# Peptides against a protein of PDB entry 6DSZ: the designs that were tried, part 53

Target 1, 361 residues: chain A of PDB entry 6DSZ
Amino acid sequence: NYVVTAQKPTAVNGCVTGHFTSAEDLNLLIAKNTRLEIYVVTAEGLRPVKEVGMYGKIAVMELFRPKGESKDLLFILTAKYNACILEYKQSGESIDIITRAHGNVQDRIGRPSETGIIGIIDPECRMIGLRLYDGLFKVIPLDRDNKELKAFNIRLEELHVIDVKFLYGCQAPTICFVYQDPQGRHVKTYEVSLREKEFNKGPWKQENVEAEASMVIAVPEPFGGAIIIGQESITYHNGDKYLAIAPPIIKQSTIVCHNRVDPNGSRYLLGDMEGRLFMLLLEKEEQMDGTVTLKDLRVELLGETSIAECLTYLDNGVVFVGSRLGDSQLVKLNVDSNEQGSYVVAMETFTNLGPIVDMCV

## One batch from the design tools (peptide; aimed at target 1 Y313 G317)

Design b2_p21_2 (made by RFdiffusion4)
Pose (drawn by RFdiffusion4):
Structure b2_p21_2 (pose): chain A 361 residues (1-361), chain P 21 residues (1-21)
Amino acid sequence: as target 1 above (361 residues)
Amino acid sequence: EEEEEEEEEEFWEELTEKLNE
């Protein structure tokens, strides 16, 4: 027999922003399935540079540039457990994606977990963290000689884990995650020690959270902490400091995705399965000692995009809406809510044949 | 470039103030 592609996969599973082509090159990297798309934000709008194609299903896609690098290094993990670090190199008149490092990191003894694979990267590029199998947190230290991507497993007493994030502004690599056991689910803190290959007691106390907590947000350096998005209550956890708001405006649909807007983290974008688009706020309270603290949380609806699996703010009040169940599109957020109450205006839609359930000729 | 960053921050502050109203 023989199989050809009559149409590339159009559903968007992942999208990230960063400086990949050069420095201050606002790149939008869109992950379909086996395809990877790279764009440069120009005055025209989204203009592509190179659409590559891999022999795997892109499951983790994150950007970073470690200590003393020219441009961000891209990291990709295949669902069949193929890891690689890439680098856009336009040295010549052409374009080549050099593979700085690669290595298969499948464990012969783990069970894939509910909520699938999670790929997290250290705030200061100390290591790559993986959550492939239950009870096994995999660490991949980041240096130069680790070109044949080597790795080692730590053990995780917490068996059922929902979402994991690396915390900003800590003495060393620290992890914040939501896990489940009997008696509801909780949030626990750990420290990753890649010198002894163990877990150390985390920075702060284990808290009880909402029963349906589904997302953890890494809050940047000026504030520090973690934002946990459940079904009905949005909570902020940072050591002893703790804030939460529970608007009934949210419970109608589960919040699925989040995206950081400002570098400070004062504003965030949220998405519903009903197709909404929220703005999560961390309002400031600059005090007498010239320091900045955080006072409250406010969530107010912006309008509605399409159902988003990915979410990314690009530039000049524009957000790329990566839709898996429908057309992905481009959106302009305006201060003045011109028509009705929707601060959201569609600019461009991308044909997504969506989940093809049935068809005929 | 610095003027563009300041204009972007002002845009987000004005949108936050409008939402609060």

Design b2_p21_2_s1 (made by RFdiffusion4, then SolubleMPNN; from b2_p21_2, 12 letters changed)
Fold by OpenDDE base, seed 3:
Structure b2_p21_2_s1 (fold): chain B 361 residues (1-361), chain A 21 residues (1-21)
Amino acid sequence: as target 1 above (361 residues)
Amino acid sequence: SEKRKEEEKKYLEELVEELKK
């Protein structure tokens, strides 16, 4: 009996950092196709805690902390539209991943969007938003007592959404998205009314952004607003302030992923299709009234890594580079450059054996 | 193309009908 040890997937298709196992633990969660790997981040490296099999390829994986929770919960959406909210529970040596809520969010009618599944969580944990299909925005209200994830659709007039995020610091849940129409790409905002199950006019819009604008980053307070990343430009907008930069260095390869470094949104990691790692810096200006405004944007080349599918800053300048095409890495960001001008040092490399093609036998 | 516009129109009509259920 050859026990064909089913090779575990090694290609990373998502990663997140937060406090999932406890309030005190820093965790790295890695999605590898249908598998979720949970690590504790320690001074000695990554300690494996649990591996979880999912009923499908993980398409969305986001940590969130509802009011009154001591630790983060995990939202997962699969490529087959199975949604769940997971909780880590430890009782002595027994480790359980509890499904707090689940549901299937597939619609009977809907054209799957070309940019794939997008799942986002309101920073105040009022709702989950899903862009699954063209012309629809699905909302899952977050209720503590609801074991069944009930969703509703809102019609989105903009058929070709490229990326979408919830904004920070909004009285009502507010989305910011890049969309394409026959005139080009644009940025728009909508408030989401849970009560009326409709969109209201958002606080701002920016028409005619860069033609290749591909990503939205929601910026926390005190800055607020959003960063829009294109092929040639990076722009910031918060309704009151607009800034744009066009650093020549980003034109060489498409930025494909990002991760926030600082809780206040002053720095972001950016990864491109060549494996270049950048730092995006938001320079602050403190006003006489104590308000903080964005003074400038700057991009710095840190170095080279594996081609990132996802990035997540852990702690103390350590970054996990999740790669689908190459080996995943733990890298250290240094203050000083090496002889080659790189600020990046590989600490650990995780061999990628390639995508496990689910051969449907 | 006219064909793409017709396909898009049909898709939108189907979406609107599904949202009314």
Scores: peptide ipSAE 0.350, ipTM 0.890, DockQ to the pose 0.009
OpenDDE base, seeds 1, 2, 4, 5: peptide ipSAE 0.342, 0.345, 0.345, 0.343; ipTM 0.887, 0.887, 0.888, 0.887

Design b2_p21_2_s2 (made by RFdiffusion4, then SolubleMPNN; from b2_p21_2, 12 letters changed)
Fold by OpenDDE base, seed 3:
Structure b2_p21_2_s2 (fold): chain B 361 residues (1-361), chain A 21 residues (1-21)
Amino acid sequence: as target 1 above (361 residues)
Amino acid sequence: MEEKKKEEEEYLKKLEEALKK
C-alpha cells in the first residue's frame, strides 16, 4: 500500500500579518488552497506554529480585532461560501484553533461576480461585508455571542463592482467601491445601516475614474479616504481632497496587489504582473490646526520579486511575497540600492511545486 | 447586446424576488 502522501500545496493564494497567536507575537498567515499555515515572525525568520486544513479553497482571509479582544481573530471564507471566525488558543504545549463562529453564506439566487469573492471587515469591527454576487452586498454583523454567522443581503444597484473596501474614521460603516457601468468606471460610497439593513448615501463619489481602475485601498486616519489604483493612474479621494498621479512606470504592467506598510497609511507596497515591487508614498502636509492633509503621492520602484498574488509587510523592512505562479519569497527592503539599482534583497525562497489540483477522486 | 440586456433584466428580476422572501 503506497500511501501517496498527498503533496502539500505550495502555491500561495493569500497572506496576512497580525497578532493571531498572542498580543505580542507577530504572525504571518499563509493560505495555500485549502491549507492555512501559521508562522511566528522572529529575528531569525519564520517559525512554523500550526497548519490548519480548511473545508475548501480559502477565498478570503482577514485578521481583525474586536473591541475587548487581546489578539486578532481570523475570518475565513472559502470558495464554497463556508465562513468561519477562528481564534488561536494555547494551553501549555497544546495548540488549538477554535471556531468561534461559522456559517454558510451561499445564496440560492445570485450570479457569481466576474471579479470573484471579495470579503472586507469594518475597521471598527462592526461588520463583515461580502461581495459574492452581482447586485448584492452581504453583511455579517460582528456580535460577540453569536456562534452562528448570520448574514443578510443589501441590494447593490451597481451590478459590476470591481473592488470594495470599508473606509476608516466613519461614524457608520462606510464602503467605498469601484464599479463599471456602460459609461465607464466610477467610485461610490455607501453607509451601511445595520439597523435598517440598507445603504444610505455615502460621503462622496467620483464619477468617470480611469477605465482600468481595479483596486481600492482604504486609508487610515489621519488622511482617511481611499486610494484608487488603475493601469495608468493612482488617485486619492477623501471627500474634501482629490489628488491624482500618472507615473509612467506603472503603465508597463498591471498592479495586482497591495499592502500597507505604515499603520498611519503613509506607505504602501504595490506588486504588478511582472513581479515589480513599488512603494506608494503619501506625503503629508500638517495644517496650523494640527490637521494632516495629503500633499502629494509618489511611486518608487523598489525592485523585482516573484510575481505576487499577495504582499504583506512584516517588520524591519521585511516583506513576504506570496506567489501563485512562482516561488514565494521573504525579501528585505534596503534604504540604499544595490549596484543594479534595486532596494530588494531576497532573504528566503519557498519553492512552488505548481498548482495542486484537488482532484476530487 | 439585446440578449445580454435581457439576461440582465431576468437576473435582476430573480434577485428582487429573492430579496422579498
Scores: peptide ipSAE 0.449, ipTM 0.907, DockQ to the pose 0.009
OpenDDE base, seeds 1, 2, 4, 5: peptide ipSAE 0.042, 0.432, 0.435, 0.432; ipTM 0.592, 0.905, 0.904, 0.903

Design b2_p21_2_s3 (made by RFdiffusion4, then SolubleMPNN; from b2_p21_2, 11 letters changed)
Fold by OpenDDE base, seed 2:
Structure b2_p21_2_s3 (fold): chain B 361 residues (1-361), chain A 21 residues (1-21)
Amino acid sequence: as target 1 above (361 residues)
Amino acid sequence: SEKKKEEEKKYLEELEKKLKE
């Protein structure tokens, strides 16, 4: 009996950073198909803490910190619509991943969306939003006392949502999304009423964005608003201010992932389909009244990496490049370029042995 | 196309009906 040691999946399909193991620890969480790998980020690199088998392929993985929690909780949604909220507990040497809540969020209604599963969390931890099906937005209220994930659906008039995020700094949970209709792609906002279980009109909209607008980045305060990433353009909108750039360098390959570097949203990493790594910079202008406004957007090419499925800035210029198609990397961002003009130095490479096709037996 | 709009409208109407059940 050759125990085919089931080769561990090596292809990364998601990564997040936060404080999951403790309030003080910086963690990197890596989704590799059905497996969750938990690391502590140290000055020496990634220290493995735990590996967790999930009951399906991880489709959504998000860290969030509800009010009154000392550390982040982990929301996971699988491709089979199994949702859970996980908590890390350590008691001496014993490490337990506790399920705080779970549920299946599959509907018998609706058409699965072509762009797949999108899961988002309100920055104020009021709700989880799920775009699973065309014309539906599923809401999971985040209540402290609910061990059961109670979800409800809201009708979404826009059938072809490309990407969606919750905005920062909104009195009510507010989504911003790119959608496609027969006239092109557009950006719209909705407020989510938990009480009435409906959408209210959001603070702003932008009709006729770039035809290939594919990603929404919610920008934290003080800027607020959202960045819309296209193939040829990057746009910012917050209801009052609009700014667009069209740097020729981004036109060469589609940007496919992003990660916020600074907590205040001043910098973002962008990765494209060629493995190019960019920095998006938000330039501030302080007004005489003390308000901070966006002055300009700038994009800088940092260098080349493996083709990122996901990016996460860790600390001290260290970035994890999670790759599905190639080797994942730990890279260092330098202040000065090398002789080739690259600011990126590979620190560690994690060999991708290919997607383990889970043979569904 | 008008056909696509009608199909989308019908789909949303069916969803709305099912959400009220």
Scores: peptide ipSAE 0.426, ipTM 0.919, DockQ to the pose 0.009
OpenDDE base, seeds 1, 3, 4, 5: peptide ipSAE 0.418, 0.426, 0.420, 0.414; ipTM 0.916, 0.919, 0.916, 0.916; seed 5 fails the geometry check

Design b2_p21_2_s4 (made by RFdiffusion4, then SolubleMPNN; from b2_p21_2, 11 letters changed)
Fold by OpenDDE base, seed 2:
Structure b2_p21_2_s4 (fold): chain B 361 residues (1-361), chain A 21 residues (1-21)
Amino acid sequence: as target 1 above (361 residues)
Amino acid sequence: SEKKKEEEEKYLEELVEELKK
């Protein structure tokens, strides 16, 4: 009996950071196909806490903290449309992952979108949004008392959504999305009415963005708005201010992932298809009235890493590079460059043994 | 193409019918 010890998945397909185990612990959560790995970030590195088998390939993994929760909850959506909200509980040495809510969010009618499953959470934790199918936006209201994930669909007129995020600082939950139509790619916003189960007109739109605009980054206050990442350009829009840069260095390879470094949204990590790591910097201008506006955008090449599927800034210049195609890494960002002009130093490398082909037996 | 428009229109009709349930 060859116990084929099913090789644990090593390819990373998602990562998030937050306070999942406690209010004080900084956690790194790593999705490896059907496996969730939970770490505590320490000065010495990643301390493993628990591994959790999921009932399917993790497609969405997001931490969120509803009002009145002391720590973050975890939303997971699987590729088979099983949704759950997970809570970490520890009682002495006993560690339990509790399902607070679950549901299947699959629709009978819907064309799966070419850009795959997108799951987003409103920054104020009013709802979860899901783009699963063309022409639909699924909403899961986040009510404290609902053990059942009740979802409803809103018709989305824009059939070809590329990416979508909830904006910060909006009175109503507001999505910002890049979509494609026969005229090109555009950015639009909608307010989500939970009451009427419809979209209302959002605060702004930008028609005819870059043809290869692929990612939306919601920018927190005080800046607000969104960053749109293209192949050749990075643009910012908040309804009142528009700014675009076209740094030649980003044209060499497509940016495929991002992560916010600073809580105020002043810096973001960007990773491209060649494993180049960039810092996107938002330069602030303080006006005499105390308003903070975006002055400029800048991109700096930090160095090279494994090709990131996901990036997570941890603390103290440590970044987790989650890789699907290569080895995942912990890297240190230095203030000073090395002799090669790199600010990146590999601290730890996690060997990727390749995609575990889930032989669905 | 006209065919793509018809397929899209049909898909939208199916979605609208499902949203009414």
Scores: peptide ipSAE 0.370, ipTM 0.896, DockQ to the pose 0.009
OpenDDE base, seeds 1, 3, 4, 5: peptide ipSAE 0.366, 0.369, 0.367, 0.365; ipTM 0.895, 0.896, 0.895, 0.895

Design b2_p21_3 (made by RFdiffusion4)
Pose (drawn by RFdiffusion4):
Structure b2_p21_3 (pose): chain A 361 residues (1-361), chain P 21 residues (1-21)
Amino acid sequence: as target 1 above (361 residues)
Amino acid sequence: STEREFTDEEKEFWEELEEKL
């Protein structure tokens, strides 16, 4: 027999922003399935540079540039457990994606977990963290000689884990995650020590959270902490400080995705399965000592995009809406809600044949 | 990980949008 592609996969599973082509090159990297798309934000709008294609299903896609690098290094993990670090190199008149490092990191003895694979990267590029199998947190230290991507497993007493994030602004690599056991689910803190290959007691107390907490947000350096998005209550956790708001405006649909807007983290974007688009706020309270603190949380609805699996703010009040169940599109957020109450205006839609359930000729 | 820094026009834009909410 023989199989050809009549149409590339159009559903968007992942999208990230960063400086990948050069410095201050606002790149939008869209993950379909086996395809990877790279764009440069120009005055025209989204203009592509190179659409590559890999022999795997892109499951983790994150950007970073470690200590003393020219441009961000892209990291990709295949669902069949192929890890690689890439680098856009336009040294010549052509374009080559050099593979700085690669290595298969499948464990012969783990069970894939509910909520699938999670790929997290240290705030200061100390390591790559993986959550492939239950009870096994895998660490991949980041240096130069680890070109044949080597790795080692730590053990995780917490068996059922929902979402994991690296915390900003800590003494060393620290992890915040939501896990489940009997008696509801909780949030626990750990420290990753890649010198002893162990877990150390985390920065702060283990808190009880909402029963349906589904997302953890890494809050940037000026504030520090972690934001946990459940079904009904949005909570902020940072050591002893703790804030939460529970607007009934949210329970109607589960919040699925989040995206950081400002570098400060004062503003975030949220998405419903009903197709909404929220703005999560961390309002400031600059005090006498010239320091900045955080006072409250406020969520107010912006309008509605399409159902988003990915979410990314690009530039000049524009957000790329990566849709898996429908057309992905481009959106302009305006201060003046011109028509009705929607601060959201569609600019461009991308044909997504969506989940093809049935068909005929 | 690094991020793009905002211009003054973009900072004013986001503050004005927050006030309207």

Design b2_p21_3_s1 (made by RFdiffusion4, then SolubleMPNN; from b2_p21_3, 12 letters changed)
Fold by OpenDDE base, seed 3:
Structure b2_p21_3_s1 (fold): chain B 361 residues (1-361), chain A 21 residues (1-21)
Amino acid sequence: as target 1 above (361 residues)
Amino acid sequence: MRFRKLSEEEKKYLEELEKSL
């Protein structure tokens, strides 16, 4: 009896850091196709805690902490539109992943968006937003007692959304998105009314952004607003302040992923298609009234890693580089460069044996 | 807020979506 030990997937398609196992634990969660791996980040490295088989390929994986929760909950959406909210529960040595809520969010009618599934969570945990289909924005209200993920759609007249995020510091849940129309790419904001189940006019818009603007980063307070990443430029906008940079170094390869380093949004990691790792820095200016404004944006090349599908800053300059095309890595960011001018040192490499193609035989 | 003018194809698509909601 050859127990064909089903080869576990090794290609990483998502990663997130947070406090999932406890309030005190720092966790790394890694999505590998249908598999979720949960680690505790320790001084000695990654300690595996649990592996979970999912009911489909993980398309969205986000940690969030509702008001009154001591630790983060995990939202997962699969490529087949199965949604769940998961909780880690430990009782002595027994570890359980509890489904707090679940639902299928597939629509009967809709054109699946070319840019794939986008799932976002409001920073104040009021709702989950899903861009699944062109012309629709799906909202899942977050209620503590809701075991069934009930969703509704809001019509989105912008049919070609490239990326979308919820903004920070908004009285109402507010999305910021890049969209394409015949005139080019643009940035727009909408407030989401849960009560009326409609969009209201958002605080700002920016027409005619860079033609290849591909990512939105929501910036926490005190800066607020959003960063828009293109092929040639990086722009910041918060309604009051606009700033753009066009560092030549980013033109060489497309930035494909990002991760916030500092809780206040002062630094972000950026990864490109060549495996270059950058730091985006938001330089602050403190006003006389104590308000903090963005003074400048700067990009620094840190070094080279595996081609990142996803990045997540852990702690103490350690970054997990989740790779689909290559080996995933733990890397250390150093203050000083090595002899080659790199600030990146590989700490650990996780061999990628390639994507497990679900051969539907 | 002014939206771009939708094509007839886009309008039909959106109308179909609205009927499904």
Scores: peptide ipSAE 0.008, ipTM 0.409, DockQ to the pose 0.011
OpenDDE base, seeds 1, 2, 4, 5: peptide ipSAE 0.006, 0.007, 0.007, 0.000; ipTM 0.337, 0.360, 0.280, 0.280

Design b2_p21_3_s2 (made by RFdiffusion4, then SolubleMPNN; from b2_p21_3, 11 letters changed)
Fold by OpenDDE base, seed 3:
Structure b2_p21_3_s2 (fold): chain B 361 residues (1-361), chain A 21 residues (1-21)
Amino acid sequence: as target 1 above (361 residues)
Amino acid sequence: MREKELSEEEREFLKKLEEAL
């Protein structure tokens, strides 16, 4: 009996950082196809805590902290529309991953979107939003006080949504999305009415963005608004302030992932298809009334890494580079460049043995 | 627009979510 120990997947298809094991622990969670790996970030590196098998390929993995929770919960959605909410529970030396909720969120009618599954969580934990199908936005309410709030679909008039996020600092849950129509790519915002189960007009829109605008980054307060990343340009909009840059360096390769460095949204990591790592910087201007506005955007080349599928800033300039095509890495960002002009130093490399194709036998 | 009937699995998910939150 050759127990073919099925090799564990090594290709990373998602990563997230937060406080999942405790309020105090910093965790790195890594999605490797059907496997979830949980680490504690320590001064010595990554300490493995638990590995969990999922009911399918992880398509969405988001940490969120509902009101009254001391630590983050994990939302997972698989490529086959299996959703779950996971909690870490430790009882002495016993470590359990509790499934608080699970189910299938597949709609009977819909065209699966060509841009894949998008799952987002409102920063205030009011709802989960899912773009699974063209012309539909699924809302899963997270409000504990309202037992009548069931999941529902809102019709999107925009059939070709490229990316969507919830904005910060909005009285009502507000989405910002890039969509394509026959006239080009555009950005809109919608408020989500839980009461009416519909979209209301959002605070702003931007028509005719860059043709290859592909990503939305929701920016926390005090800046608020969103960053739109394209092939040639990076734009910021918050309803009052608009700013666009077109740094030539980003035209060389498509930016494919991002991660926030600073909690206030002052810096973001950007990764491209060539494995270049950038820092996007939001320069602030403080107004006389104490309001903070965006003065400028800058992009700096930090160095080269493995081609990132996902990025996550950990702490103290350490970044996890999750790679699907290459080896994943822990890298350190330095203040000073090396002799080659790189600010990036590889600390640890995690060998990728290639994609484990789930042979559905 | 007609609220698409939730699948049984989706209803079970929501029920568990409501119980767990």
Scores: peptide ipSAE 0.229, ipTM 0.788, DockQ to the pose 0.014
OpenDDE base, seeds 1, 2, 4, 5: peptide ipSAE 0.031, 0.041, 0.056, 0.026; ipTM 0.574, 0.621, 0.591, 0.595; seeds 4, 5 fail the geometry check

Design b2_p21_3_s3 (made by RFdiffusion4, then SolubleMPNN; from b2_p21_3, 10 letters changed)
Fold by OpenDDE base, seed 4:
Structure b2_p21_3_s3 (fold): chain B 361 residues (1-361), chain A 21 residues (1-21)
Amino acid sequence: as target 1 above (361 residues)
Amino acid sequence: MRERELSEEEKKYLEELEKAL
């Protein structure tokens, strides 16, 4: 009986930060294939709290806080289309991860999208959206007392969605997505009607964006709108304002991940395929009427890290760099550059032992 | 040939999706 001690996966597939263990705790959650690691972020570093085995490879992991919840809940979708909503409960020393809701969201009919699974949550926690298959957008309504995740599909005319997010500050849940057609890549918005189970016309669209536009960032209020990340350009649009930059520095390598630093969407971390870490800055302009508009976009090179699969800003300039290909890192962002011009200092490195091929014997 | 085949496959796929909705 060779008990092959299954080495724990070390490659990071996703990471999120929020208040999962309590309203006051700042948590880092790390997805490593089928494993979820939960940490509390402290002044001394990461304190491990719990490790959870999932029934499949984690494909989506998002924290959200429905109305009336004191802390964040965790949505997980596996590569086998098992969805769950998890809650952390602690009673004294007893820690339980409770499944609040679960379901399988696999469809019998649908072509799996080449870009993989996309899962998004409405900022107002009205629904979860899933792009699993070409030409479909799956909606999971978020109801408090439903232990069974019910989903329905909406027909999406755009077959080749590249990325999709829910927008902030919309009366109805509104998605913004980059899609490709024979004419190029475009950005479109749709309102999602839960009642009618259909898309309505969204507030804006932008045809003929950069050919390699690959990521959508939903920007919170007061700016609203979305940022579209391409290979050569970064664009902002909110229906009223359009702004584009093409900093030469981003052309060197493809940006592959992002994370919001400031709650108001003033800054974002960007990571590229070479492990370069950037800060995207949104400069505000305060109008005479008290409205805040976007004045400008800037990109600053911070330094170099492991190649990020995911990034999450923690606190006090500390960033977790989740890497699939290399070692994950905790890094510190400094105000002043070092002698090499880097603002990034590695604090801790987490060795990646490579893909553990689960040899299903 | 490939574009027409892709178009027919896409058309068939769309028809299947519409029937499933």
Scores: peptide ipSAE 0.364, ipTM 0.813, DockQ to the pose 0.010
OpenDDE base, seeds 1, 2, 3, 5: peptide ipSAE 0.361, 0.361, 0.367, 0.356; ipTM 0.831, 0.831, 0.834, 0.831; seeds 2, 3 fail the geometry check

